Peptides against a protein of PDB entry 4Z5W. Designs and how they scored, part 216

Target 1, 305 residues: chain A of PDB entry 4Z5W
Amino acid sequence: IPDVFLELNKLWYFSAQSNLFNGEMPRSLSNSRSISLLSLRNNTLSGQIYLNCSAMTNLTSLDLASNSFSGSIPSNLPNCLRLKTINFAKIKFIAQIPESFKNFQSLTSLSFSNSSIQNISSALEILQHCQNLKTLVLTLNFQKEELPSVPSLQFKNLKVLIIASCQLRGTVPQWLSNSPSLQLLDLSWNQLSGTIPPWLGSLNSLFYLDLSNNTFIGEIPHSLTSLQSLVSKENAVEEPSPDFPFFKKKNTNAGGLQYNQPSSFPPMIDLSYNSLNGSIWPEFGDLRQLHVLNLKNNNLSGNIP

## One batch from the design tools (peptide; made by RFdiffusion4, then SolubleMPNN)

Design b2_p28_6_s4 (from b2_p28_6, 20 letters changed)
Fold by OpenDDE base, seed 3:
Structure b2_p28_6_s4 (fold): chain B 305 residues (1-305), chain A 28 residues (1-28)
Amino acid sequence: as target 1 above (305 residues)
Amino acid sequence: NETIKKLEEIIKKSKEKEEEEKKKAAKA
């Protein structure tokens, strides 16, 4: 990418996704005062990620996913006072989350999916201080670590938690009960054990639950049949409108960029591929908004209701 | 939600890659 961004003093949005860009991020881009939305996703960019947060005062979203960046996670990102959304998926850091992220009050959405992040205990202890954090994706990290069950962990505003495919050990952590706004929980493809906790049914906004491909035992909690978001339509969970300004560029050239209709997460309960026993509760029929109920590959018995 | 949708695409592509890697490892 050429180092020409100094003259682009009105550049609000830069998207160079899915190209063949290599080398380092241009220094003029890392110092852009005008840029709000930066996406360099799916390139071959390399080197250390550096952003001059003192210059980048308008930066609200950063997508660097699927690049060949290396080194540490930039510890100065909390100094980007307007930075809400970070996507660092598929960047091989081989690192822990910086301690400085305790101060990341602007942060609303974070993904480190498949980024070779280590130490889930430290990561969650740090990120709990991000009071505005609504979406957290940590899939394909923390390989064979233990999911911390420390009751002091608090994600009060968390709406989306995805920690799939980590081979995590432990149980469904009690600290998740401190997240009453949780809408989506994916802990699939781990080595989680114990029983599914009944308090999951008290998460009135929870419409998507994936606990599949674990080692859960015992009965399905009857409280899952009373998930309010799945019983009634009226609790249309106001999806947090991503503060991404929809730049409705006017309709001129109809070149068919198939915006893949972003498949919304269907209302789902997936408990498949566990060691659950007992009956299927007939009251799952009360979940009128439920699109997918997957209970396959368990030790369930009795009648199918 | 565009954020959720971008995250879905990331997760889907990551799961697909993991399945491909598992299929490669099972052939190896």
Scores: peptide ipSAE 0.020, ipTM 0.513, DockQ to the pose 0.028
Fold by OpenDDE base, seed 1:
Structure b2_p28_6_s4 (fold): chain B 305 residues (1-305), chain A 28 residues (1-28)
Amino acid sequence: as target 1 above (305 residues)
Amino acid sequence: NETIKKLEEIIKKSKEKEEEEKKKAAKA
């Protein structure tokens, strides 16, 4: 990319995604005062990510996903006071989330999907301080770590949480009960154990639940038959619209399906590939908004109602 | 009877959606 962005003092939107750009991000781009939306996704850009947040005062959205950037996560990003959305998916950092992100009050949507992020405990402890955080995607990180169950963790405004394919151990964390606005939860493809907690059915905005491909035991909580968002359309909560796509892994060997927005996810309960027992509750029939009920590959018994 | 019929409809929709998604994945 040529280093000519200083002359483009009225440039509000720059999208150069899905091109053949290589090398480093131009310094003039990293210092642009006018840019609000920056997308360089799906290129071969390299080097360290540096943004001059003191210059980039209009930056609201940053998509650098699927590039060959290296080094640390830029600790100064919280100084970009208008920066709401960050997509760093498929950037191999091999790092922890910077402690400075506790001050990231402008942050609404964050993806580190497949970015070699380490220390989930520290990551969640830091990110809980982001009061405006609505969408958090941490898929394909934290290999063999334990999902923290610390009750003090609070994500009050969280609408979308995706932490899939991390080989995480532990149980469904009770601190998620403190996220009453949660609409989408994906904890699939982990090593989570224990029972599915009944309080999940109290998440009145939860329309998409993926707990598939874990080691959950016991009965399906009857409270899941009363998920209010799946009973009535009247509870259609305003969905978060992050400026980056979501990916769902369907198979170990298949590429993830791309969803552009959370609204593109079907209303779903997926509990497949666990060790759940007992019966299928007939009251799942009351979930009129449910599009997908996947209970396959469990130890369920009795009659299908 | 009504609950059973509703559950059958959800199961049907689930299967239809799974097949649609398999078709999308095969085209990608």
Scores: peptide ipSAE 0.020, ipTM 0.545, DockQ to the pose 0.015
Fold by OpenDDE base, seed 5:
Structure b2_p28_6_s4 (fold): chain B 305 residues (1-305), chain A 28 residues (1-28)
Amino acid sequence: as target 1 above (305 residues)
Amino acid sequence: NETIKKLEEIIKKSKEKEEEEKKKAAKA
């Protein structure tokens, strides 16, 4: 990418996603005062990520996912006072989340999916201070660590939590009961144990629950049959729209597969591939908004309602 | 809708990778 962004003093949006760009991010781009939305996703960009947050005063969204960046997570990102959305998925940092992220009050959506992030305890302790954080994706990190159950952890505004495929040990953490706005929880493909806690049924906005491929035991909590978001349409919480700007490049000419299906997360309960016992509650029939109920590969008994 | 798609792609690719790793581990 050429170093010409000094002349582009009115550039609000720059999207160069899904190209073959290589080398480092241009210094003039890292100092742009005008850019609000920056997407360089799915390229071969390299070097260390550096942004001059004192210059980039309009930056609201940053998507650098699926690049060959190296080094540490930029500790100065909290100084970008309008930065809401960060996508750093598939960047191999081999790092911890910086302590400076405690001050990241503008942050609403964060993804580090498959970014070689280490120390889940430190990550959650830091990120709980982000009071505006609604969407957190930490999938494919923290290999074989323990999911902290510290009751003092608080994510008050959290709507989406995804920590799948980490081989995490521990239990469903009680601190999640402090997230009453939670709409989507995915803790699938871990080594989580214990019982499924009854307080999950008190999360009135929860419409998507994936606890599949763990080591959970005991009965399915009857409280899951009373999830308000799944009983009535009137309580159908608006689907979590994380603020990632989807610029459909209207490239007119290439007959690119219009993935026109709004892939919405179906209202779902997936408890498959555990060691759950007892009966299937007949009251699952009251969940009129539920599209997917997956209970396969458990130790359940009795009649199918 | 579209950010739901990116999350779905993240979730899907995460599940696909782990299914592949489990299939590799079951063949080993």
Scores: peptide ipSAE 0.019, ipTM 0.500, DockQ to the pose 0.027; fails the geometry check
Fold by OpenDDE base, seed 4:
Structure b2_p28_6_s4 (fold): chain B 305 residues (1-305), chain A 28 residues (1-28)
Amino acid sequence: as target 1 above (305 residues)
Amino acid sequence: NETIKKLEEIIKKSKEKEEEEKKKAAKA
């Protein structure tokens, strides 16, 4: 990518995704005062990620995913006071989340999927301070670590949590009950054990639950048949779409964000590939909004309702 | 749409990779 962004003082959106760009990110780009949306995903960019947050005062979205960047996670990103969305998926950092992220109040959506992130306990302890955090994707990290169950963890505004394919040990963490706005939970492909907790059925906005490919035991909680988002049509579950400014079609006039497109995530309960026992509750039939119920490869018995 | 599609792509690729890793570990 050429170092010519100094002259582009009106450049609001730069997308050069899915190209063959190599080398480092240009200094003029890292110092751009005008850029709000930066996407360089799916290239071969390398070197250290550096952003001059004092210059990049308009930066709201950063997508650097699927590049060959090396070195540390940029600890200064919280100084980018308008930065809401970060996609660092498939960047091999081999690092912990920086402590500075405790101050990342502008952060609404974060992905580190497959980024060789370590220490899930520290990561969650840090990220709980991000009061505006709605979407968190941490899949393919923390290999064989223990998912912390510390009840003091609080993600009050969390809508989407995806921590799949980590081989995580532990149980479904009780601190998730402190996230009443949770819409999507994926803890699949771990080594989570114990019972599925009944309080999951109290998450009235939860429409997508994937606990598949774990080591859960006991009965399916009857409270899952009472998930309000799956019973009622009227609770239009706001799409767990992070407020990625990219997809707000500026239809200025109608005050409601008509999320006109059905959530690409189907309303789903996947409990497959566990060691669950007992019966299938007939009251799953009351979940009129449920598209996918997957209970295969368990120890369930009794009648199929 | 694109954010959700990006999340779906992340989820899908992540699950596919873990399934491949499990299949490798079960053959070793």
Scores: peptide ipSAE 0.021, ipTM 0.498, DockQ to the pose 0.026

Design b2_p28_7_s1 (from b2_p28_7, 15 letters changed)
Fold by OpenDDE base, seed 5:
Structure b2_p28_7_s1 (fold): chain B 305 residues (1-305), chain A 28 residues (1-28)
Amino acid sequence: as target 1 above (305 residues)
Amino acid sequence: PITTDGFIPQTEEDIKSLQKIFDVAKKL
């Protein structure tokens, strides 16, 4: 990418995604006063990520995902006072989330999917201070760590939490009960154990629940048959999507479906590939908005209602 | 069969990477 952005003093949106750009991010781009949306996703950019937040006063969205950047997560990003959305997926940082992110009040959406992030306890302890954080994606990190169940953790405004495929140990964390606005929860492909907690059914905005491919035991909580978002349509809060896409991989042979909004996900309960027992509750029939109920590969018995 | 249900890959390349994992797991 040429170092010409100093002259582009009116450039508001720059997207150069899905190209073959290599080398470092141009210094003039890192100092752009005009850019609001920056996407360099899916390139071969390298070096350290550096943004001059004192210059980049208009930066609202940053997508650097799927690049060959290295080094630390830029600790100065909270100084970008308008920065709301960050996609750092597939950047191999091999790092912890910076302590400075406690001050990241502008942050609304964060993805570190497959970014070799370490220390989930520290990450969650830091990110809970982001009062405007609504979307958090931490998939493919924290390999074999324990998912903290510290009741003091508070994500009051969290709507989307995705922490899949981390081989995380532990239980469904009690602190999620403090997230009454939660719409989408994916904790699939971990080593989570214990019972599925009944308080999940009290999350009145929860329309997408994926706990598949874990080691959960016991009965399906009857409270899941009363998920208010799945009983009635009235609770579909249309929220502005993160500036980064979500993908759902359908089974076996279908390409991943791109979802631009969390609300575009089909209403779903996936509890498949666990060790759940007992019966299927007939009251799952009351979930009129439910599109997908997946209970496959459990120890369930009795009649199918 | 390993179901890929629940994986929200953040990139098309994640989808490909996951596909490789599942293709390997189907051969086991």
Scores: peptide ipSAE 0.025, ipTM 0.640, DockQ to the pose 0.034
Fold by OpenDDE base, seed 3:
Structure b2_p28_7_s1 (fold): chain B 305 residues (1-305), chain A 28 residues (1-28)
Amino acid sequence: as target 1 above (305 residues)
Amino acid sequence: PITTDGFIPQTEEDIKSLQKIFDVAKKL
């Protein structure tokens, strides 16, 4: 990308997604005072990520996903006082979350999906201080680590939590009960164990639950039949979605589907591929908004309601 | 699993291949 952005003093939005751009990010772009939305997703950009946050006073969204950047996560990003959305998916950092992110009060949406992030305990301990954090995506990181269950962890405003395909050990953490606004939870494709906790059914805004491909045991909590968001059409307040898309595979033979907003996911409970026992509760029939109930490949017994 | 990069591991081989990448990354 040519270093010509100094002349573009009115540039508010720059999108150069899915091109063949190589080399480093232009220094003029890293110093742009006008830019609000920057997306360079799916290129071959390299070097260290550097943003001059003192110059980039209008920066609100940053998408650098699927590039060949190297080095540490930029510790100065919290100094970008208007920066809300960050997508760093598929950047091989091989790093921990910087401690400076404790001060990242503008942060609303963060993705490190498939970014070789390490130390989930430190990451969650840091990110809990981000009071405006609503969306957190940490899929394909923390390989074989333990999901911390520390009750002091608190994500009060969290709406979307995705920590899938990490081979994480542990249980469904009690600290998630401190997130009453949680709408989407994906902990699929881990090695989580124990029982599914009944307090999950108290998350009244939870419309999407994926606990599939774990080692959960015991009965399905009856409280899941009382999820209010699945009983009645809540007026989904159109909350500002992340400026980055989500991807999920539906079927083994289908390509990944793109979801531009978390609200575009079908209402779902997926508990498949566990070791759950007991009955299927007839009261799942009360979940009139539920599109997908997947209980396959468990040890369930009794009648199908 | 939900991702934001469009990469969804489909097989145990994909997961093992990813794990090898992570194991190399931990040695650097």
Scores: peptide ipSAE 0.357, ipTM 0.775, DockQ to the pose 0.207
Fold by OpenDDE base, seed 2:
Structure b2_p28_7_s1 (fold): chain B 305 residues (1-305), chain A 28 residues (1-28)
Amino acid sequence: as target 1 above (305 residues)
Amino acid sequence: PITTDGFIPQTEEDIKSLQKIFDVAKKL
């Protein structure tokens, strides 16, 4: 990418995604006063990520995903006072989240999917201070760590939490009950154990629950049959989605589907591939908005309602 | 049948990485 962005003093949106760009990010781009949305996703850009936050006063969205960047996560990003959305998916940092992210009050959506992030306890302790954080994606990190159950953890405004495929140990953490606006929870493909807690049914905005491919035991909580978002249509508040897409893989042989908004996900309860026992509650029939109920590969018994 | 057998990956390349994980998990 040429270093000509000093002359582009009216450039508000720059998208150069899915090209063959190599080398470092241009210094003039890292100092742009006009850019609001920057996407360089799916290139071969390298070096350290550096942004001059004192110059980049209009930056609201940053997508650098699927590049060959290296080094630590830039600790100065919280100084970008308007920066809301960050996609750092598939950048191999091999790092912890910086302590400076406690001050990241503009942050609404963060992705570190498959970014070799370490220490989930420190990551969650830091990110709970981001008061405007609504979307958090940490999939394919923290390999074989323990999901912290510290009751003091609090994500008041969290709507989307995705921590899949980490081989995480532990139980469904009680601190998630402090997130009453939670709409989407994916903890699939971990090593989580214990029972599914009844308080999950009190999350009135929860329309997508994936706890599949874990080691959960006991009965399905009857309270899941009373999830208000799945009983009635009234709670579909279209809030501003992150500027990065979500992808869902349908099958091992199918391409991923792109979803631009969390609301575009089909209403779902997936508890498949666990060790759950007891009966299927007939009151699942009351969940008129539910599109997918997946209970396969459990120890369930009795009649199918 | 929306068989939602899978992760919510964030990139097309994560889909390829996840494919390898699923191929290993089917062999176990």
Scores: peptide ipSAE 0.021, ipTM 0.599, DockQ to the pose 0.033; fails the geometry check
Fold by OpenDDE base, seed 4:
Structure b2_p28_7_s1 (fold): chain B 305 residues (1-305), chain A 28 residues (1-28)
Amino acid sequence: as target 1 above (305 residues)
Amino acid sequence: PITTDGFIPQTEEDIKSLQKIFDVAKKL
């Protein structure tokens, strides 16, 4: 990418995604006063990520995902006072979340999906201080770590939490009950154990629950049959979605589908591939908004309602 | 699993391959 962005003093949006750009990010781009949205995702950009936050006063969205960047996570990003959305997916950091992110009050959406992030306890302890954090994606990190159950953890404004495919140990953490606005929870493909907690059914905005491919035991909580978002069509005010897409497979044999917003996910309860026992509650029939109920590969018994 | 990079593990082998990458990364 040429170092000409100083001349582009009116450039508000720069998208160079899904190209073959290599080398370092241009210094003029890292100093752009005009850019609000920067996407360089899916290139071969290298070097250390550096942004001059004192210059980049209009930066609101940053997508650097799927690049060959190296080094540390930029600790100065909280100084980008308007920066709301960050996608650092598929960047091999091999790092912890910087302590400076405790001060990241502008942050609304963060993804480190598949970024070799370490120390989930530190990450969650830091990120709980981000008072405006609504979307957190940490899939494919924290390998074989323990999901912290510390009751002091609090994500008050969290709407989307995705911590899938981390081989995390532990239980469904009680601190998630402090996130009453939670709409989407994906903890799939971990080594989580214990029972599915009944308080999950108190999350009135929760329309998407994926606990599949874990080691959960016991009965399906009856409270899941009372999830208000699945009983009635709440007029969920379309809050500003992250500027980065989500990806999920629709079917085992299908390619990954792109979802541009969390609200585009089908309403779902997936408890498949666990060790759950007992019956399927007939009251799942009350979940009129539910599109997908997946209970396969469990130890369930009795009648199918 | 939901991702933001388009990479979705499909098989236990994919998970095991990722496992090897992370085990190397923890040793560095």
Scores: peptide ipSAE 0.353, ipTM 0.773, DockQ to the pose 0.191

